# Designs tried in a protein design run: peptides against a protein of PDB entry 4KTY. Part 16

Target 1, 266 residues: chain A of PDB entry 4KTY
Amino acid sequence: YVLNDIGVIFYGEVNDIKTRSWSYGQFEDGILDTCLYVMDRAQMDLSGRGNPIKVSRVGSAMVNAKDDEGVLVGSWDNIYAYGVPPSAWTGSVDILLEYRSSENPVRYGQCWVFAGVFNTFLRCLGIPARIVTNYFSAHDNDANLQMDIFLEEDGNVNSKLTKDSVWNYHCWNEAWMTRPDLPVGFGGWQAVDSTPQENSDGMYRCGPASVQAIKHGHVCFQFDAPFVFAEVNSDLIYITAKKDGTHVVENVDATHIGKLIVTKQI

## One batch from the design tools (peptide; made by RFdiffusion4, then SolubleMPNN)

Design b1_p9_4_s3 (from b1_p9_4, 3 letters changed)
Fold by OpenDDE base, seed 2:
Structure b1_p9_4_s3 (fold): chain B 266 residues (1-266), chain A 9 residues (1-9)
Amino acid sequence: as target 1 above (266 residues)
Amino acid sequence: QSVLPFKPP
């Protein structure tokens, strides 16, 4: 989880799982220097650079360009005229070296690109890390731990009322560390995510959230446990918006989200 | 190449 410089990222559909190779290149020339530069740009205190909790949280923020002119600009509108299409990247090295050279955010990334670059960052700094793919990954935007899907009376989705959404797949990272800030037993793998999805205490970042805490429903544990919990275990609530303004719960699906969570043991 | 993620309706 530290020494491998080539990996596999899972993507596609839950019933048609696909894989792509990704070159992390954490040992390539200039990559360590770039990772240090990223922490310098974040103005990270030197005393915190040896703490994987702080490093992973800073990395989560800095791998995306939001808030702090971090590494990657996300784009999901299929318009990539001013950069490189997300699908064209094959590894982290070119992205990180471009960032270091230009000192400006690199265009463009989506979840697997963010996860790939973040994985390089973590491994380069000696933090065991892996990429995780979640199929039917929920995006809870109002922190109620459920997906509220509003339907018109004809059964079609009301896009105006429906703010929550579900990705067919989403990639993030897990980093291995002790969590002395949490109760005993909640160290080990921690979910961290650099794809800009939601604001976390003033910045687009996510984690570290204890995987064990999430599995046992301890959403009160820092950081961002409610959001990560919702990604993998939220219920779908289908609500019909009546013409008179009333809402009626039509159905609840507790099995749709987090159909499969996959990672490669490398 | 990669299949882009999307949010099903």
Scores: peptide ipSAE 0.260, ipTM 0.836, DockQ to the pose 0.168; fails the geometry check
Fold by OpenDDE base, seed 3:
Structure b1_p9_4_s3 (fold): chain B 266 residues (1-266), chain A 9 residues (1-9)
Amino acid sequence: as target 1 above (266 residues)
Amino acid sequence: QSVLPFKPP
């Protein structure tokens, strides 16, 4: 099994799918050492470094700078004055080498950058990995497996009440591993996400979540299966907030989220 | 240049 050091990341809109090349550079000088350094910064026990479950979970935390001064600082406000715009990156190597050299988080990333760097991290450490792009990707921030969209009586979104949101596209990773901690059949591809979206037991990380478990509606298994499930399968619940304080469900859309999930075969 | 992800209204 030969891993490519150059990949393709899908992005754009579901009806206008685009691709960009990304250099993972897992074989470049200093990259493996940097990945080991990342685990050192995470204070990961040596005994866990051979466990892809632990490694991928630590990686999901450490590729983002939140909580632990990890690799990448995310920015979604179009302010990139103190670093590199997310769109300017073409691969993982420069990011990882900068992190190793400066020992400070690198600015800036968005989902595909996080996914690109995370893919390098996983592959460097011998974990088969790929990037996945989900179009109309839900961000459920209250863990109820649905997107609650609150509307004013005039039909406009009530931003105060509406905490959930949907990305036009979102990139994360799938890592291949056995899951002896789960029931038989839930090994294989595991969703992991280093883009800081939600807190998972104390820090911004996500996964590994069994793709097979999620596909079969099993969200009770570690890690973060409900969140990943929601990303790809949340119903949109449109709720009108009445002036009298009552809430009325106006509509339910069960088809909007997760219109297409795309990944390059490895 | 990559198209940035966004959260549609």
Scores: peptide ipSAE 0.280, ipTM 0.840, DockQ to the pose 0.165
Fold by OpenDDE base, seed 1:
Structure b1_p9_4_s3 (fold): chain B 266 residues (1-266), chain A 9 residues (1-9)
Amino acid sequence: as target 1 above (266 residues)
Amino acid sequence: QSVLPFKPP
């Protein structure tokens, strides 16, 4: 989880699992220096740089360009005119070295690119880390721990009534650390995500959220446990919007979200 | 074959 500099990222559909190779390159020339530079750009105090909780949280913010001119600009519009299409990247090294050289955000990334670069950052700094792929990954936009799906009276989906959505797959990271700030038993793997999905206390960042806490339904522990919980365990709430403006819950599906979570056992 | 994730309708 630290020494392996090449990995596999799972993607595709739940019924058609695919893999792609990703070169982390945490030992290549200039990469450690770039990771330190990232923390410098974040204005992270030296005293915090030895704390994996702080480092992983800062990393989740800085691997994306939002808020702080971090490493990667996300783009999902299929128009990548001013950079490299997300699918063209094969590893973290070129991205990180470009960032260090240009001192400007690198274009462009999507979830697996963010996860790949973030994995390099964590491993480079001695934090055991792995990439996790969640199939049918919910994006809860209103923090209600459910995925709202609005239907017209004719049964067609009305996508204008909610910003909630479901990715066919989403990639994030898990980092291994103790959590002295949490109750005993909630150390170990912590979910962290650098893909800019939601604002967390002023920045597009996510985690570290205790995987054990989430598995046991504890969403009250820092950081961003409700959001991560929703990604893997949201109920789908099918709501019919009536002509008179009333809403009726037609169905609840508790099995669709987080149907499969995959990570490489390295 | 597309690597890109998408949000199914």
Scores: peptide ipSAE 0.266, ipTM 0.841, DockQ to the pose 0.167
Fold by OpenDDE base, seed 4:
Structure b1_p9_4_s3 (fold): chain B 266 residues (1-266), chain A 9 residues (1-9)
Amino acid sequence: as target 1 above (266 residues)
Amino acid sequence: QSVLPFKPP
């Protein structure tokens, strides 16, 4: 999880799983220096740079350009005229070296690009890390741990009543570390996500969230456990919005979100 | 098939 500089990222659909290679390049010239530069740009104290909890949280913030002029600008509108289309990237090296050279955010990324670059960052700094793909990944925007789907009385979806959404797939990272700040048993793999999805205490970042805690429904532990929990285990709540303003729960689907979570074994 | 993830409406 540290030594392998080439990886596989799962994507596609749950019924048509696909893989793409990604070159992490953590040992390539200038990459470690760039990772250190990223922490410098984050104004991270030297004392914290040896703490994987702090490093992974800072990394989750800095791999995306939001808030702090971090590494990658996300784009999901299929317009990439001012940079490189997300699908054109094949590894982290070019992105990180461009960032270091230009000292400006690199355009453009989507989840697997963010995850790829973040994986390089973590591995460069000696943190075991892997990419995780979640199929039918929920994006809980209102922090209610459920995926709200609003329907008009005629049965049509009203997308204006909620900002909740579901990705067909989403990639994030898991980083291995001890969690002395959590109860015993909640160390190990920690979910961290650099794709800018939600604001976490003032910045677009996510994690580290204990995978074990989330697996056992413990969402009270820092950081961002509720959000990660929702990504993998939200119930779909189908709500009919009545003309009189009342909401009626029509159906609950507890099986749709997090249909499959995949990561490379080694 | 596209590599890009999407959020179906």
Scores: peptide ipSAE 0.282, ipTM 0.840, DockQ to the pose 0.164

Design b1_p9_4_s4 (from b1_p9_4, 3 letters changed)
Fold by OpenDDE base, seed 1:
Structure b1_p9_4_s4 (fold): chain B 266 residues (1-266), chain A 9 residues (1-9)
Amino acid sequence: as target 1 above (266 residues)
Amino acid sequence: MYVLPFKPP
């Protein structure tokens, strides 16, 4: 979880899972220095740099370019004329070294690229980390712990009534640490996500959220447990929007989201 | 070909 510099990232569809090799390169020349530079750019106090809770949360914010001119610019519009298409990256080294050299965000990334770079960052700083892929990953935009799907009276989906959505797959990270800020038993693996999905207390970041807490439905524990819980366990709520403006719940599916969660053991 | 993540309509 720390020493391996090459990994495997799972992607694709739940019924056709695929793997991609990713070079983390945490021991390559300049990479550790770049990770320290990232924390410098975040203006992180030296006293906090030994705390994996603070480090992982800062890393979550800084691996994406939003808010703080962090490492990677996300793009999902299939127009990558001013940089490198997300699919062209094969590892973290070129991205991090470009960031250090240019001192500007690197274009472009999507979830597996963010997760790959974030994994390098965590491992460089001695935090055991792994990439997790969630198939049918919910993006709860209004933090109500449910995935709202609106239907017209004819049964067709109306995508204009909600910003909630489901990714066919999404990649994030789990980092191993103690959580003295939480009750006993909620240390261990913590979900952290650098893909800019939602604002968390003023910045696009996510975690650390206790995996054990989420598994037991404890969404009150910091940080961003409701969002991570929703990614893996949201109920699909099918709502018919009637012409008179009323909304009627037609169906609830509690099994669709988080259909498969995959990670490599080493 | 690498499968990009997408949100179905």
Scores: peptide ipSAE 0.180, ipTM 0.804, DockQ to the pose 0.162
Fold by OpenDDE base, seed 3:
Order: C-alpha cells, then structure tokens, then sequence
Structure b1_p9_4_s4 (fold): chain B 266 residues (1-266), chain A 9 residues (1-9)
C-alpha cells in the first residue's frame, strides 16, 4: 500500500466493471518534493506533518484546487479546452510535476484522477493508501443521509427539486492509520476524498472517516462520516411533488446505493 | 473508450 507505484482503478458501471492502470510514481524524481510543496502551500504546521490524520485531511483539501489553489481543477462538463481532459492522464507524476513547476492548479481532473493523485500523495508520505471505487455512489448535498429524489406526478424526476445525485461510480481513497481521536476499534482504513463534492467546515475536503465507524453506523465520528456514510448507504427516497405543493413519499430503496465497493489489494 | 462518471438527469 506504500511501495507499489502502479495501480489499478476500477470504474465503469456496476454491471460492466472496468479497470484503468494508473502510475502513482511516488518514488519518481520530484514527487516527494512536490508533496512537501503541497503541504507548504497548505501552510501546514510542521508539527502536524507526522500525523496521518492531519496529513490526509490536508491532502484531501489540497489535491483539489478549490479554496486553496490546490493541485487539480475538476471539470465534469465535458469541456476541457483550457487543459488536459481527465481521461488523458495516465498517472500522478505529470500532474504533480506540472503543479510544482507552474505553481498553479492543473486542469483537469475527475474522481479517479483526484484519487490517483491523492493516492500518490499519501503513499509518498508513507501513509498506506488505496483507491476505492463505489458504484452507485450517492452525493448527499443536504446532509440528511438520504437521496431525496423528487418526482413529478407523471413519474419523471424533478431536476429543480432534486439536488441529491448518484454517481454511476465514484473513486476516493482509504488511508490506513490509527485514530486515537476516536474510540477504540475505529482505526484502520479511513475514507478520504479529494474530489470536491461538499464543503467540510469551510473547505472542499472529506475525511478521514473511519470505515469501521461508517460500517457500524457511527456517523458522529469525525471527519465527514455522515457524507461518506451517505455515499455508500443512503436510502433512495422517491418523493412525488404534488401540484398542491405537498410532498408524498412514494418509495424507499435501501439497496441501490453502494452496491459494490471495489479496491485493489496490493 | 474510457467511461466518465456521470449522474443521471
């Protein structure tokens, strides 16, 4: 989880799982320096750089460009005129080196690119890390731990009312660390996500969230456990918006989200 | 072809 510089990222559809090779390159020239530079740009206190909790949280924030001119600019509109299409990247090295040389965010990334670069960052700094792909990954934007899908009376989705969304797949990272800030048993793998999805206490960042805590429904544990929990275990709530303005829950699907979570073991 | 992640409308 630290030494392997080549990885596989799962993507695609749950019924058509695909893999993409990704070169992490954590040992290549300039990469460690760049990772340190990232922490410098984050103005991370030196005393915290030995704490994987702090490092992973900072990395979560800094691998995306939002808030802090971090590494990668996300783009999901299929317009990549001012940079490199996310699909063109094959590894972390070029991205990180470009960031280091230009000192400007690199365009563009999507979830697997963010996860790839973040994985390099973590591994480079000695934190065991892996990329996780969640199929049918929920994006809860109002922090209610459910996917509120609003339907018109004809059964079509009301896109204006429906703010929550589901990715066909989403990639994030798990980092291995102890969690002395949490009760015993909630160390180990921690979900961290550098793809900018939701604001977490003022920054687009996510985690570390204890995988064990989430597995046991403990969403009260820092950091961002509710969001990560929702990504993997949200119920789909189908709500019909009536003409009179009332909302009626038509159906609840507790099985759709997080149908498959895949990671490559090293 | 690489499949981009997407959200259904």
Amino acid sequence: as target 1 above (266 residues)
Amino acid sequence: MYVLPFKPP
Scores: peptide ipSAE 0.165, ipTM 0.793, DockQ to the pose 0.159
Fold by OpenDDE base, seed 2:
Structure b1_p9_4_s4 (fold): chain B 266 residues (1-266), chain A 9 residues (1-9)
Amino acid sequence: as target 1 above (266 residues)
Amino acid sequence: MYVLPFKPP
């Protein structure tokens, strides 16, 4: 999880799982320097750079360009003017070296690109890390741990009322570390995500959230455990919005979200 | 061709 410089990223649909190779290149010339530069841009003090909790949290913020002129600009509009389409990237090296050279955010990324670059960052700094793909990944934007899907009386989704959403797949990272800030037993794999999805105490970042804590429903544990929990375990609540303004719960689906979570084991 | 992630309506 540190030495491998080529990996596999899972994507596609749950019933049609696909894989692509990704070159992390954490040992390539200039990559370590770029990772240090990223932490410099984040104004991370030297004392924190040896703490994987702080490093992974800073990385989750800095791999995306939001807030801090970080590495990657996300785009999902399928236009990608003035940049590289997310699907054209094959690894982290070109992205990181371009960032270091230009000192400006690189265009463009989507979840697997963010995850790939973040994986390089973590591994380059000696943090064991892997990419995780979650199929039917929830995006809870109001922190209620459920996906509220509002329907018109005809059964169509009311896009104005429905703010929560579900990705067909989403990629993030898990980083291995001890968590002395948490109770005993909640170290090990920690979920971290650099794809800008939600604001976390002032900036677009996510984690580290203890995988063990999430697995056992401890959403009160820092950082961003409720969001990560929702990504993998939200119930879908189908609500019909009546013409008179009343809401009626039509159905609850507790099995749709987090249908499959996949990662490369070796 | 790479399958992009999307949020169904």
Scores: peptide ipSAE 0.161, ipTM 0.795, DockQ to the pose 0.165
Fold by OpenDDE base, seed 4:
Structure b1_p9_4_s4 (fold): chain B 266 residues (1-266), chain A 9 residues (1-9)
Amino acid sequence: as target 1 above (266 residues)
Amino acid sequence: MYVLPFKPP
């Protein structure tokens, strides 16, 4: 989880799982220096740089360009005229070196690119890390731990009534660390996500969230446990929006979100 | 063809 410089990222559909190779390149020339530079750009205190909790949280913020001119600019509109299409990247090295050289955010990334670069960042700094792919990954935008799906009277989805959405797949990272700030038993793998999805106390970042805590429904623990919980275990709430403005819950599906979560073992 | 993540309506 630290020494392997080439990995596999899972993507595609739950019933058509695909894999791609990704070169992390944590040992390549200039990469460690770039990771240190990232923390410098974040104005991270030296005292915190030895704390994997702080480092992973800063990394989740800085791998995306939001708020702080971090590493990667996300783009999901299929228009990549001013940079590299997300699918063209094959590893973290070119991205990180471009960032270090230009000192400007690199265009463009999507979830697996963010996860790939973040994985390099974590591993460079000695934090065991892996990429996780969640199929049918919920994006809870209103922090209610459920995925609201509004339907018209004809049964068609009305996407204008909620910002909640479901990715066919989403990639994030798990980082291994102790959590002395949490009760005993909630160390180990921590979910962290650098894809800019939601604001967390003032900036686009996510985690570290205890995987064990989430598995046992402990969403009260820092950081961003409710959001990560929702990604993997949200109930789909189908709500019919009637013409008279009445909202009626038609169905609840507790099995759709997080049907498959995959990560590569050592 | 690479499958991009998408949010189906």
Scores: peptide ipSAE 0.172, ipTM 0.796, DockQ to the pose 0.166

Design b1_p9_5_s1 (from b1_p9_5, 3 letters changed)
Fold by OpenDDE base, seed 5:
Structure b1_p9_5_s1 (fold): chain B 266 residues (1-266), chain A 9 residues (1-9)
Amino acid sequence: as target 1 above (266 residues)
Amino acid sequence: SHAIPFPKP
């Protein structure tokens, strides 16, 4: 998980799983220096740079450009007029080297690009890391661990009222580390995500969240466990907004979210 | 080209 410089990222649909190669290039010239530069830009103290908990959290913030002029600008509008389309990237090296050279955020990324660059960052710094793809990945924007889908009386989605969303797929990272800040047994793989989805204590970042904690429903553990839990296990709540202003729960789907979670093994 | 993620309806 540290030595492999080429990987596979899963994407597409749950019933049409696709893969793409991604060159992490953690051993390429200038990449380690760039990763150190990223931590410098984050104003990360030297004492924290040896702590994978802090490093992965800082990385999750800095791989996206939000808040701190980090590495990648996300874009989902399919225009990409002022940069490179996310689909054009084939690896992390060009992105990281451009960031180091220009000292400005690189355009553009989407989840697999963020995950790819973040994977390079982690592996470059000696943190075992892998990319995880979650099909039917929830984006809970109000931290209620539910996906509230509001419907018109005709059954169509009310986009104005519906703020939560479900991605057909989403990519993030898992990083291997001990968690002395958590109870025994919650070390190992930690979910971290650099795709800017939600604000976490003042910054667009996510994790590290203990995968074991999430599996056992321990959403009280740092960091961002509720959000990660919701991504993989939230219920879909279908609510009809009546013309009289009342809301009626029409259906609850507890099986849709996190239908398939895939990662490359070894 | 890589398929972009999108919200499910």
Scores: peptide ipSAE 0.136, ipTM 0.783, DockQ to the pose 0.177
Fold by OpenDDE base, seed 3:
Structure b1_p9_5_s1 (fold): chain B 266 residues (1-266), chain A 9 residues (1-9)
Amino acid sequence: as target 1 above (266 residues)
Amino acid sequence: SHAIPFPKP
């Protein structure tokens, strides 16, 4: 099995799909060493480093800087004065080598950058991995498997009450592994996400979540299956906040989220 | 250049 060190990341809009080349560089000098260094920084036991479940979960945490001074600092406020704009990156190598050299988080990343670096990390460590792009990707903040959109009586979104959000697109990773910790049939591709979105048992990390389990509606299995399920399958619940303090469900949209999930086949 | 993701309004 031969892994490509150059890939394609899908982005843009569901009606205008775009592709970007990304150099993973898993075979470049210093990259494997950096991936091992990342696991060292995570204080990962040697016994766990051969377990793709543990490795992918640690990678999910460590590719983002939150909690553990991991690889990348995210920025979504268009303030990139103290680093490199996310759009300027063309691959993982410079990011990982900078992290290894400086021993400090690298600025800045967004979802495709996180996914690109995470893909390098996984592939470098012998875990088959690919980047997945989800168009109309939900971010469920309260783990209720739905997107609660609160509206004022005038129809405007009540930003104070509305905590959930929908990205036009979001990139994460799928890693191939067996899941002996899950029932038979839930191995194979596992969703993992290093973009810091929600806290998972004390850290900003996500997965591995069984893609097969999620496809069959099983969200009870570790790790973070409800969150991943919500990203691709949440219903939009439009709730009007009345002046008297009551909430009324005005509309339900069960088709908006997860309109298209795209990945380059390995 | 790369299109920046954004929340749907």
Scores: peptide ipSAE 0.196, ipTM 0.793, DockQ to the pose 0.173
Fold by OpenDDE base, seed 4:
Structure b1_p9_5_s1 (fold): chain B 266 residues (1-266), chain A 9 residues (1-9)
Amino acid sequence: as target 1 above (266 residues)
Amino acid sequence: SHAIPFPKP
């Protein structure tokens, strides 16, 4: 998880799983220096740079450009005229080196690009890390631990009533660390995500969230456990918005979200 | 080409 500089990222759909090679390049010239530079840009105290909890949280913030002029600018509107299309990237090296040389955010990324660069960052700093792909990944925008799908009376989706969404797939990272700040048993793999999705205490960042805690339904532990829990285990709530403004729950689907979570074995 | 993720309603 630290020594492998080439990885595989799973993507596509649950019924058509695809793999993409990604070069992490954590041992390439200038990459470690760039990771240190990222922490410098974050104004991270030297004392915290040896703490994987702090490092992974800072990394989750800094790999995206939001808030802090971090590494990657996300784009999901299919307009990539001012940079490189997310699909054109094949690894982390070019992105990180461009960031270091230009000292400006690099355009553009999407989830697997964010995850790839973040994986490099973590591994460079000695944190075992892997990329995780979640198929039917929920984005709970209102922190209610459910995925709200609003329907008009005619059955059409009303996308204006919620910012919740379900991605066909989403990639994030798991980082291995002890969690002395959590109860015993909740160390190990921690979910961290640099794709800018939700604001977490003032910044677009996510994690570290204990995978073990989430698996056992413990969402009270820092950081961002409710959000990560919702990504993998949110109920779909189908709500009909009536003309009179009332809402009626039509159906609940507890099986759709997190249908498959895949990560590389090694 | 790489499959770009997309939100589903």
Scores: peptide ipSAE 0.190, ipTM 0.804, DockQ to the pose 0.172
Fold by OpenDDE base, seed 2:
Structure b1_p9_5_s1 (fold): chain B 266 residues (1-266), chain A 9 residues (1-9)
Amino acid sequence: as target 1 above (266 residues)
Amino acid sequence: SHAIPFPKP
């Protein structure tokens, strides 16, 4: 999880799982220096750079460009005229070296690109890390641990009312570390995510959230456990918005989110 | 390829 510089990222649909190769290149020339530069740009104290909790949290913020002119600009509108389409990237090295050279955010990324670059960052700094793909991944934006899907009376989705969303797949990272700030047993794999989805205490970042805590429903544990929990274990609530302004719950689906969570074994 | 939001239109 540290020494492997080539990986596989899962994507696609739960019924049509696809894989893509990704070169992490954590040992390539200039990559370590770039990772240090990223932490410098974050103005991270030297005393914190040896703490994987702090490093992974800073990394989750800095791999995305939001807030701090971090590494990657996300784009999901299929218009990539001022950069590289997310699908054109094959690894982390070119992205990180471009960032270091230009000292400006690199365009463009989506979840697997963020996860790939973040994986390089973690591994380069000696933190065991892997990419995780969640199929039917929820994006809870109001912290209610459910996906509220509003429907028109004709059954179509009301996009104005529906703020929560579900991705057919989403990629994030798990980093291995002890968690002395948590109760015994909640160290090990920690979910961290650099894709800019939600604000976490002032920045677009996510984690580290204890995988064991999430599995046992301990959403009170730092960091961002409620959000990560919702990604993998949220109910879909289908609500019909009536013409008179009333809302009626039509259906609840407790099985749709987190249909499959997969990661490469190596 | 990119992530596609659900439900699909």
Scores: peptide ipSAE 0.030, ipTM 0.691, DockQ to the pose 0.413

